# Ledger of designs, part 3: peptides against a protein of PDB entry 6TME

Target 1, 324 residues: chain A of PDB entry 6TME
Amino acid sequence: NRLKRAYIALQAWKKAFYSDPFNTAANWVGPDVCSYKGVFCAPALDDPSVLVVAGIDLNHADIAGYLPPELGLLTDVALFHVNSNRFCGVIPKSLSKLTLMYEFDVSNNRFVGPFPTVALSWPSLKFLDIRYNDFEGKLPPEIFDKDLDAIFLNNNRFESTIPETIGKSTASVVTFAHNKFSGCIPKTIGQMKNLNEIVFIGNNLSGCLPNEIGSLNNVTVFDASSNGFVGSLPSTLSGLANVEQMDFSYNKFTGFVTDNICKLPKLSNFTFSYNFFNGEAQSCVPGSSQEKQFDDTSNCLQNRPNQKSAKECLPVVSRPVDCS
Target 2, 324 residues: chain A of PDB entry 6TME as posed
Amino acid sequence: NRLKRAYIALQAWKKAFYSDPFNTAANWVGPDVCSYKGVFCAPALDDPSVLVVAGIDLNHADIFGYLPPELGLLTDVALFHVNSNRFCGVIPKSLSKLTLMYEFDVSNNRFVGPFPTVALSWPSLKFLDIRYNDFEGKLPPEIFDKDLDAIFLNNNRFESTIPETIGKSTASVVTFAHNKFSGCIPKTIGQMKNLNEIVFIGNNLSGCLPNEIGSLNNVTVFDASSNGFVGSLPSTLSGLANVEQMDFSYNKFTGFVTDNICKLPKLSNFTFSYNFFNGEAQSCVPGSSQEKQFDDTSNCLQNRPNQKSAKECLPVVSRPVDCS

## One batch from the design tools (peptide; made by RFdiffusion4, then SolubleMPNN)

Design b2_p16_8_s2
Fold by OpenDDE base, seed 2:
Structure b2_p16_8_s2 (fold): chain B 324 residues (1-324), chain A 16 residues (1-16)
Amino acid sequence: as target 1 above (324 residues)
Amino acid sequence: MDEKIKELVEQLKQQA
C-alpha cells in the first residue's frame, strides 16, 4: 500500500525533527497522511483510483532536523519544497527512488556535503534550488545535461571550475553567486540559447571574459561582479541585444569601455566600477542618459570623480593583459 | 508534465 509506505516515511521524518517551533507536524498522527499539514495527495499517475502522496510543502517552517533514508518510500512525490528550515546533514541517496521528482527545493537550510548527485538521477526534474546551504566540492558536469528551467546554486561552498557542459544547459536562470568557483568562464557559455539571467557574483573566477558571451541574445541580466577577471571587455558584448542589467564591478578589467556596449538598446543599468578602466565613451558617463544608469566609480579614468590614484593605476594599466 | 501534477503544483502555489 502506497499510503502505508508514506506513513512510515513521514513518521520517520517526524522523529528526525529536533525542533518544530510552529508545531507543523503536530497533526502528523495516524494513518491518514493526506490530512497531514504540508502533505498533499493526488490520484496516482498509473492508477487514478489510488490516492498517493504527490507533494510536500514545509516552506518557512523553521524546522530543525535531518532527512532520514525512509523518505525514499515517498515514491510518488513530484514536488518537494522544504525551503527556509534548519535541516542539516546530507540529502539521502534513497531519494533516487522518487522517480517522479519535478521540483526540488531545499534552499535556505543547513545541508552539507558534496553536490547532491541524487538530483541527477531524477529524469523529470525541471526545477532545482539548493541555494543558501553548505554544499561543497566540485559541481558535477552532468547538472547541465539536465533539462532544467532554473538552476540555483548560489550561497554555497562549491569549488573548482565551472564545467564546460554549461553550454548544454536549457535553463533560463542560473546562479553561481557567492561560492568559491575558480578559473575562466567556459567559452561554451555562448551556447546557452535559453538563458535570461546568469549571476557569477562573489566567486574567484579569473582570466579574460570569453567572446562567446556576446552570443547570449536572450540575456536580460548578466552579473560578473566581485571576481578576478582581467583584460578588456569583449567587443562582442555589443551583441547582447536584450541585456537590461549588466555588472562587471569589483574586478581587474582594463582598457576602454566602448560606445557599443553603453548604447545597448535595452540596457538600463551598467555598473563597471572598481576596475582599472583607463577610458570610457561619452555614452558610458554617468548622467549622460536619462534612460540608463551607469557607475564608473573607482577606475583609472581621467577627469572623472572618485577614481583611483595614479599610483594604484600605473602598475596595472601599464601592463594590460592581452586576451587575444 | 502530467495534468494531475500540474493541478497539484497550482494547488501548492495557492496554499503557500
Scores: peptide ipSAE 0.023, ipTM 0.678, DockQ to the pose 0.450
Fold by OpenDDE base, seed 5:
Structure b2_p16_8_s2 (fold): chain B 324 residues (1-324), chain A 16 residues (1-16)
Amino acid sequence: as target 1 above (324 residues)
Amino acid sequence: MDEKIKELVEQLKQQA
């Protein structure tokens, strides 16, 4: 009996709660699991006459606890949303049995350990949100082989390089922000055909920006701020026909910021502050446009306010990194 | 969520 298995799972989970401030699980009593708060039932896909637990929504419940292995008994769950809780520990491997998983949101919790590779076992997964946790280690390259619409990885402890497989991703939104990623952005990034938003904020990324970024025709948000990028901005950035928000601030970029970038047709905000740019086109000057916002603060620009001193600029500007 | 689940189930049925 599927509901009996669900009952076992949910009761085990209730026992795994250390704190339930809103008494969310107060009604988790008895065999009628479909009446449980945050539990949603639907007809089974293989037998419409059978009611099964198809979804969990415990968002914003502030529950402290862990995910017990018995959750693997919830084999019919397609939606698992438990964000904004205080769940700790690791994601159980037993969740591999949840083969119908479509949306998995465990964001804003206290999960630890490596990337939850069990997520890779779900053939129908479309949405993965594991942001605002304490996941660590390397990102498995296989994550980008999955047909995901969105990948939220930000605010974790992920390390190592971004996998080259990123170019295979069909995701429209990908966040890497506030991790410990290092190395270069893979050149394969330009192959992300559905990409609208990508955020690299606050990592240890370095090297030159790949020219292939300019192939991201559908990107509306590109934020690479607070990293260690060097060299000039790729001239191919003029190809970002739909970019609205672009941020390269707090890096080590050098060279000249061109008209071709600052005159991008959809550009609303372009922040390139806190770098070592030694020139900018007139179109890049803050206040030059009513439709566009620019920030050129703390560069090596002449005749601009709030720039770095010559002493700070000279060592970097005199030794430009060749990205060719 | 309930409506979303229903929609998802229908979508999954179409994919099966």
Scores: peptide ipSAE 0.025, ipTM 0.698, DockQ to the pose 0.094
Fold by OpenDDE base, seed 3:
Order: structure tokens, then C-alpha cells, then sequence
Structure b2_p16_8_s2 (fold): chain B 324 residues (1-324), chain A 16 residues (1-16)
């Protein structure tokens, strides 16, 4: 029966624990798996008279161990939340049998290897959180073909370019922060119709910002700080009607920061510090508004405090990158 | 979490 399979899986997992500081699995004894701490049962979708393991929540248990292949026997699991542990190794391919997977959170662990492609096999997946691990390699383009509400990839070791398929994503929140992504932001980004928050912080992204960013009408948070972006800010950024938080700091941007950007109707915070901007509109000056906060520190602005020296500015400002 | 599971199950039933 299904609970017997779950018992086998959970006992195998308990055996795979190297350390359980809070004794979370202390009561993982006997066939009554529904009484196990962190195990949640519900009526099966195909037969309401049958009780099945529908969810796992071991968040913040500080458990050291690995995910054994026997976890593939938990075929009725729709929620798998094991964040803030010390699980290591790879995500088992046997989890492909968990066809009801809806939310998968393995964040804040010690997982390694390539992107867990098993996540792509789950047809109903809506939430994917793999942040704060050591996943590496390329991001599979197919991730953005999934109908995900949120994609958390930050604080890993992902490399290469951001896939062009990003425009197909229906996610409201996407984080790329603190990886090793390189290349340009794909122009297809403007096609992300449901995007509210996107974060690129702390990568090796470069080139000009695509004009298509201005098509992100629903975006409230756009953070591209700590990269290698060059050129002027796209004039199309004036189209970000709902942006509240915008950060372009710690890049190599040049040119003039315009009124059209600084006067965005819902803009609350705009940070463009640590670049090579050589001018800004009056509306961009810190302290010019009570409703908006600006930071223009460490640019090439005239008559502003805390700017770069002429020696630092001249080599960059004199050779502006043409993004046209 | 228990409530979340219940909600999810209900949602999944509606989608099925």
C-alpha cells in the first residue's frame, strides 16, 4: 500500500541522516508514518478513502545527511520543504516519480551538482526554491517553459548565459543573484508578462541593458546591481509604471540619468551609485523628493559629493559604449 | 503546514 511505501522511504531517509540535532526523526518509528514529525498526510486525490503522505516539512531542522533514492516511493508528495538543513549530495532522479510535486524547497542546504533536472519532469510544479546551495553548470532553458510562480536560483554556482527562454516564464519572482551568470540579459525579458520582481545581483552579466526591460509593466523590483553592465540606461525604462525599487549600482554605466526614469510614478528607491554617470536630472538628485530615495554616490557627476576622481572617470566617460 | 497541505489538496482536486 501507499503508506507502506512511504514507511520504506522515510526509514531509508532516517538512515541517511548523519546528524539530527533537534531529534526531529526521533518519533519516526513504526508504520504510522502520518504521526511522524514533519510528515503530513491527506486523502489521496484519486481515492479519498486512502490516506497518503502528501507533504514533507523539515524546514530549519539542521539535519545533516543526503536524500536517498527511496524517496522516490513518496509518490503522493505535493509539498517538499526541507530548507535550512545540511543535506548534501544530489537531488535523486527517483523523485521523478513524484508527479504531484507542486512546491519544492531545498534552499539553504549543501546540494551540489548540475541543475536538478528532475524538477523539470514535474508537470504541476509551481514553486521552485533551490537557492543557497552549490548547484553548478548551465541553467537549462526548459526551466522557463515551466508554469512556475516563483524561481529562486540565487546563491549558487550557475554559469553561462541566462537562457533566451526567460521570456516564456510566467513567474512573478525570479532571482539570479550571486551566481556566475555571464553575457547579456536576453531581449526576450520584456515578454515576462507576470513579472513583479527580478534580481540579477552579483553576477558577471555585461553588455547593454536591453530596451525591452521597459515592457515590464508589472515589475515592482528590478535589481541589476554588482555586474558589468555598460552604456546608458535605456530610455524605455520610462515604461516601468509600477517599479518601486530599482538598483543599477556597481556597474559601468555611463551617460545621463534622465527625468523620465527618476520621475517614474511609483518609484520609491533608485540606486545608481558606483557607476560612471556623467550627469543627472534634478529629479534624480538625492534629497530632491520626500517620497523617493536616490543614491548617486561614486559616479562622475559634477558638483555632487562623493564622486569619482577625474582620473578614474576620464578613461571611461571619454569612451562611452554605444548601445544603439 | 497542515493547513497548507489541506489547501493544496483541495486545489489539486479542483484542477483534476
Amino acid sequence: as target 1 above (324 residues)
Amino acid sequence: MDEKIKELVEQLKQQA
Scores: peptide ipSAE 0.024, ipTM 0.685, DockQ to the pose 0.095
Fold by OpenDDE base, seed 1:
Structure b2_p16_8_s2 (fold): chain B 324 residues (1-324), chain A 16 residues (1-16)
Amino acid sequence: as target 1 above (324 residues)
Amino acid sequence: MDEKIKELVEQLKQQA
């Protein structure tokens, strides 16, 4: 019986709770698992006459504990949302049995270990949120081979380079922010056909921005701030016809910020502060437009306020990185 | 992707 298996799983999970401050699992008693708080039942896909546990929603429950292997018995679960808790440990490999997994949100917890590769085993997964945890190590390249709508990886301990397979992603939103990613952004980024929002904030990324970024015609948000990028902004950024929010602040960029970038038709906010730019077009000057906001603070610009000293600028500006 | 799964997920979202 599917509900009996669910009962075993849910009772094992309740036993794995160290703290339940809101008494979320207080009614997790007896065989009627469909009445459990945060447990949602639906007719089974293979037999509509059978009721199964199809979803878990324990968001914002502040539960401390771990995920026991018995959760693998929840084989009918398509929705698993347990964000904003204090779950620790690793994601159980037994979750590979949850073949209907569609949305998996374990964000804002205390999970550790490598990337939960069990997520790669789910054929129907469309939404993956593992942000605000302590996942570490390399990002598996295979994550971008999956047909995901959104990939949230921010605020973890991921290291190494961003996989070149990123260009295969069909995701509209991808976040890498606040990890330990290093190296260059792959040139394959321009192949992300459905990309609307991408965030690289607060990593150790370096090198030149690839020209292929300009091929991201559907991007509305592009944030590469707080990294170690060098060189000039690619001229191909003029191709970002739908970009609204763009941030390159807190890098080591040099060169001239052009009209073609600052006059992008849908651009609302463009922040390029805290770099080593030595010139900007008039269209890039803060206050030059009523419809657009610019920040050119702490660069090497002439006749602009709040710029770096000549002493700080000269060593960098005199040795420009050629990205051509 | 199985459309039935999508419908199920949408139903669950409405219940949550």
Scores: peptide ipSAE 0.024, ipTM 0.677, DockQ to the pose 0.780; fails the geometry check

## One batch from the design tools (peptide; made by RFdiffusion4, then SolubleMPNN)

Design b2_p19_8_s4
Fold by OpenDDE base, seed 1:
Structure b2_p19_8_s4 (fold): chain B 324 residues (1-324), chain A 19 residues (1-19)
Amino acid sequence: as target 1 above (324 residues)
Amino acid sequence: MELSEEELKRREEARKKFL
């Protein structure tokens, strides 16, 4: 019965393929769905004597098509990996029936529409990768209430502010990069106790960086480059004991880059170029360390190469934003 | 859409945690 439902689903999906350049679905013939390329069967969790479709892996198949609603019949699927294809349309609501969903990777496709709220219905979801699509609109706050390990949202069309619920996230990796997010980073960010990597690159984020960033003790990568952030770097950044890669480039930061930041114990790369910093500690100077790489290019620093002109600096530096 | 080499590396590292 379960494999029969899987057969119906997979045959419907094959019919939804517009192009299969590698003939991935060429062997998708007959009732033996467990022999299908990219289909993985396992004993059912509720009955080990029953074989079910537990996983789909069509990564890098370059398949053009859409996801038909019949995929909701794959009720035993825990792993759904279809990245690097040319699937279009929306994520079917019928996937809410896939209650065992653990990893959902639809990255690098042509999906459109709002955030796939069906992902919120999966109680066991740990990995969500929807990056490199055309998803749009607001990010549901509820995404961060889920017990996820990784959330990849980058390279989409998401808008509005980052939800304050971000602090509830258990994810080790979260990417916001290359969207249309606006507003401030929520102060609740400091509550992300499991965070290792967070990327904000290339959004419309603004305001002061929250002091609470310094509470991210486990963060190894913090990239806030290519936004509209203002003010000084929080002194609390000295608390980033494990940060290795830090990027604040291409913002509107002002003030002094301190020793406490540049001397972070695991810091290997710190880029703060293309801002309006008017001073830096000696420890922040590029070439000052063999173990650390710094970039101070295009700031308002005195006696440094490749800085902004006085004409560009004066209007901004003379009117520093107070983040206190 | 083609992923950058850096993004591919990031993806691979992410996958190693789960797969």
Scores: peptide ipSAE 0.032, ipTM 0.681, DockQ to the pose 0.174
Fold by OpenDDE base, seed 3:
Structure b2_p19_8_s4 (fold): chain B 324 residues (1-324), chain A 19 residues (1-19)
Amino acid sequence: as target 1 above (324 residues)
Amino acid sequence: MELSEEELKRREEARKKFL
């Protein structure tokens, strides 16, 4: 019986709670698991006469504990939302049995270890949120082979390079922010045809921006701030016909910020502060437009306020990185 | 509890797609 298996799983999970400050699991008693707070049942896909546990929602429950292997008995679960808790340990490999997994949100917890590769085993996964945890190590290239709508990886301890497979992603939103990613952005990024928002904030990314970024015609948000990028902004950025928010601040960019970038038709905010740009077009000057906001603070611009000193600028500006 | 169609829609709408 599927509900009997669910009962075993949920009772094992209740036992794995160290703290339940809101008494969320107080009613987790008896075989009627469909009455449990945060447990949602639906007709089974294979037999509509059979009721199964289809969803878990324990968001914002502040529960301390871990995920026991018995959760693998919840084989009918398609929605697993347990964000904003204090769950620790690793994601159990036994969750590979949850073949209907569609949305997996374990964000804002205390999970540790490598990327939860069990997520790669779910054939129907569309939403993956593992942000605000302590996941570490390399991002598996296979993550971008999945037909995900959104990939949230931010605020973890991921290291190494961004996989070249990123170009295969069908995701509309991808966040890498606040990790330890290094190396260059892959040139394959331009192949992300469904991409609307991508965020690289606060990593150790470096090198030149790939020209292929200009192929991201559906992008509305592009944030590469707080990295180690060098060279000039690619001229191909003029191809970002739908970009609204663009941030290149806190990098080591040099060269001239062109009209072709600042006059992008949908651009509302463009931040390129805290770099080593030595010139900007008039269209890039803060206050030049009522419709667009610009920030050119702390560059090497002449006749602009709040710029770097000549002493800070000269060593960098005199030795620009050639990205050709 | 059983998920109603309304609850399913609510959950879909409540899904945080942004940073």
Scores: peptide ipSAE 0.027, ipTM 0.678, DockQ to the pose 0.080; fails the geometry check
Fold by OpenDDE base, seed 2:
Structure b2_p19_8_s4 (fold): chain B 324 residues (1-324), chain A 19 residues (1-19)
Amino acid sequence: as target 1 above (324 residues)
Amino acid sequence: MELSEEELKRREEARKKFL
């Protein structure tokens, strides 16, 4: 029966624990898996008279161990939450048998290897959180073809370019922060119709910002800080009618920060510090508004405090990158 | 970063159904 398979899986997992500091699996004894701490049962979707393991929640258990292949026997699991543990190794390919997977959270662990492509096999997946791990290599383009509500990838070891398929994403929240992504932001970004928050912080991204960013009408948070972006800010950023938090700090931007950007109607914080901007509108000056916070520190601005020296500015400002 | 209210509602519904 299904609960017998679940028992085999859960006992294999308990055996794969190296440390359980809160004794979370102490009651994982005997055939009654529905009484196990962090194991949740529900009536099966195909037969309401049959009880199945439908969810796992081991969040914040600080468990050290690995995920054994026997977890593939948990075929009725729709919710898998194991964040804030010390699980290591790879995500088992046997999890492809969990065809009801709806939410998958393995964040804040010690997982390694390439992107867990098994996540792409789950047809009903809506939430994917793999942040704060050691996943590496290329991001598969197919991740953005999935109907995900949220995609958390930050604080990993992902490399290469951001896939052009990003424009197909229906996610409201996407994080790329603190990886090793390189190249340009794809122009297809403007097609992300449901996007509210996107974060690129602390990568090796470069080139000009695409004009298509201005098409992100629903975006409230846009952070591109700590990269290698060049050129001027796109004039189309005036289209960000709902942006509240915007950060372009720690890049190599040049040119003039326009009034149309600083007067965005919902803008509360705009940080453009640590660049090579050579001018700003009066509306961009820190302290010009009580409702908006600006940071213009360490640019090439005239008559502003805490700016770069002429010696630092001249080589960059005199050779602006044309993004046209 | 936080999920939208709609997404949170979907998560809650999923938990009510399975948890």
Scores: peptide ipSAE 0.030, ipTM 0.687, DockQ to the pose 0.416
Fold by OpenDDE base, seed 5:
Structure b2_p19_8_s4 (fold): chain B 324 residues (1-324), chain A 19 residues (1-19)
Amino acid sequence: as target 1 above (324 residues)
Amino acid sequence: MELSEEELKRREEARKKFL
């Protein structure tokens, strides 16, 4: 009996709660699991006459506890949303039995350990949100082989290079922000045909920006701030026909910020502050446009306010990194 | 498979909250 298995799973989970400040699981009593708060039932896909647990929504419940292996008995669950809790430990490998998993949101918890590779076992997964946890180690390349719509990885402890498989991703949004990613952005990034938003903020990324970024025709948000990027901005950035928000601040960029970048047709905000740029086009000057906002603070620009000293600029500007 | 409007809204809300 599928509901009996669900009952076993949910009762095991209730026992795994250390704190339930809103008494969310107070009504988790008896065999009628479909009446449980945060538990949603639907007709089974294989037999419409059978009712099964199809979804969990415990968002914002502030529950402290862990995910027990018995959750693997919830084999009909397609939606699993438990964000903004205090769940700790690891994601159970037994969740591989949840072959219908479509959306998995465990964001804003206290999960630890490596990337939850069980997520790779779900053939129908479209939404993966694991941000604001303590996941660590390498990002598996296989994550980008999946037909995901959204991948949220930000605010974790991931330490690796960004896999070259990123170019295979069908995701519209990918966040890497506030991790410990290192190395270069792969050239394959330009193959992300569905990409709208990508965020690299606050990592240890370095090297030159790949020219292939300019192939991201659908990108509206590109934020690479607070990294160790070097060299000039790629001239191919003029191809970002739909970019609205672009941030390259707090890097080690050099060279000239071109008119072709600052005149991008949809650009509303372009921040390139706290770098070592030694020139900018007039179209890049803050206040030059009413429709666009620019920030050129703390560069090596002449005749601009709030720039770095010659002493700070000279060692970097005189030794530009060749990205060719 | 197209996402429902409700699910799209949920994703958008999630994006706005944590970015």
Scores: peptide ipSAE 0.041, ipTM 0.738, DockQ to the pose 0.076; fails the geometry check

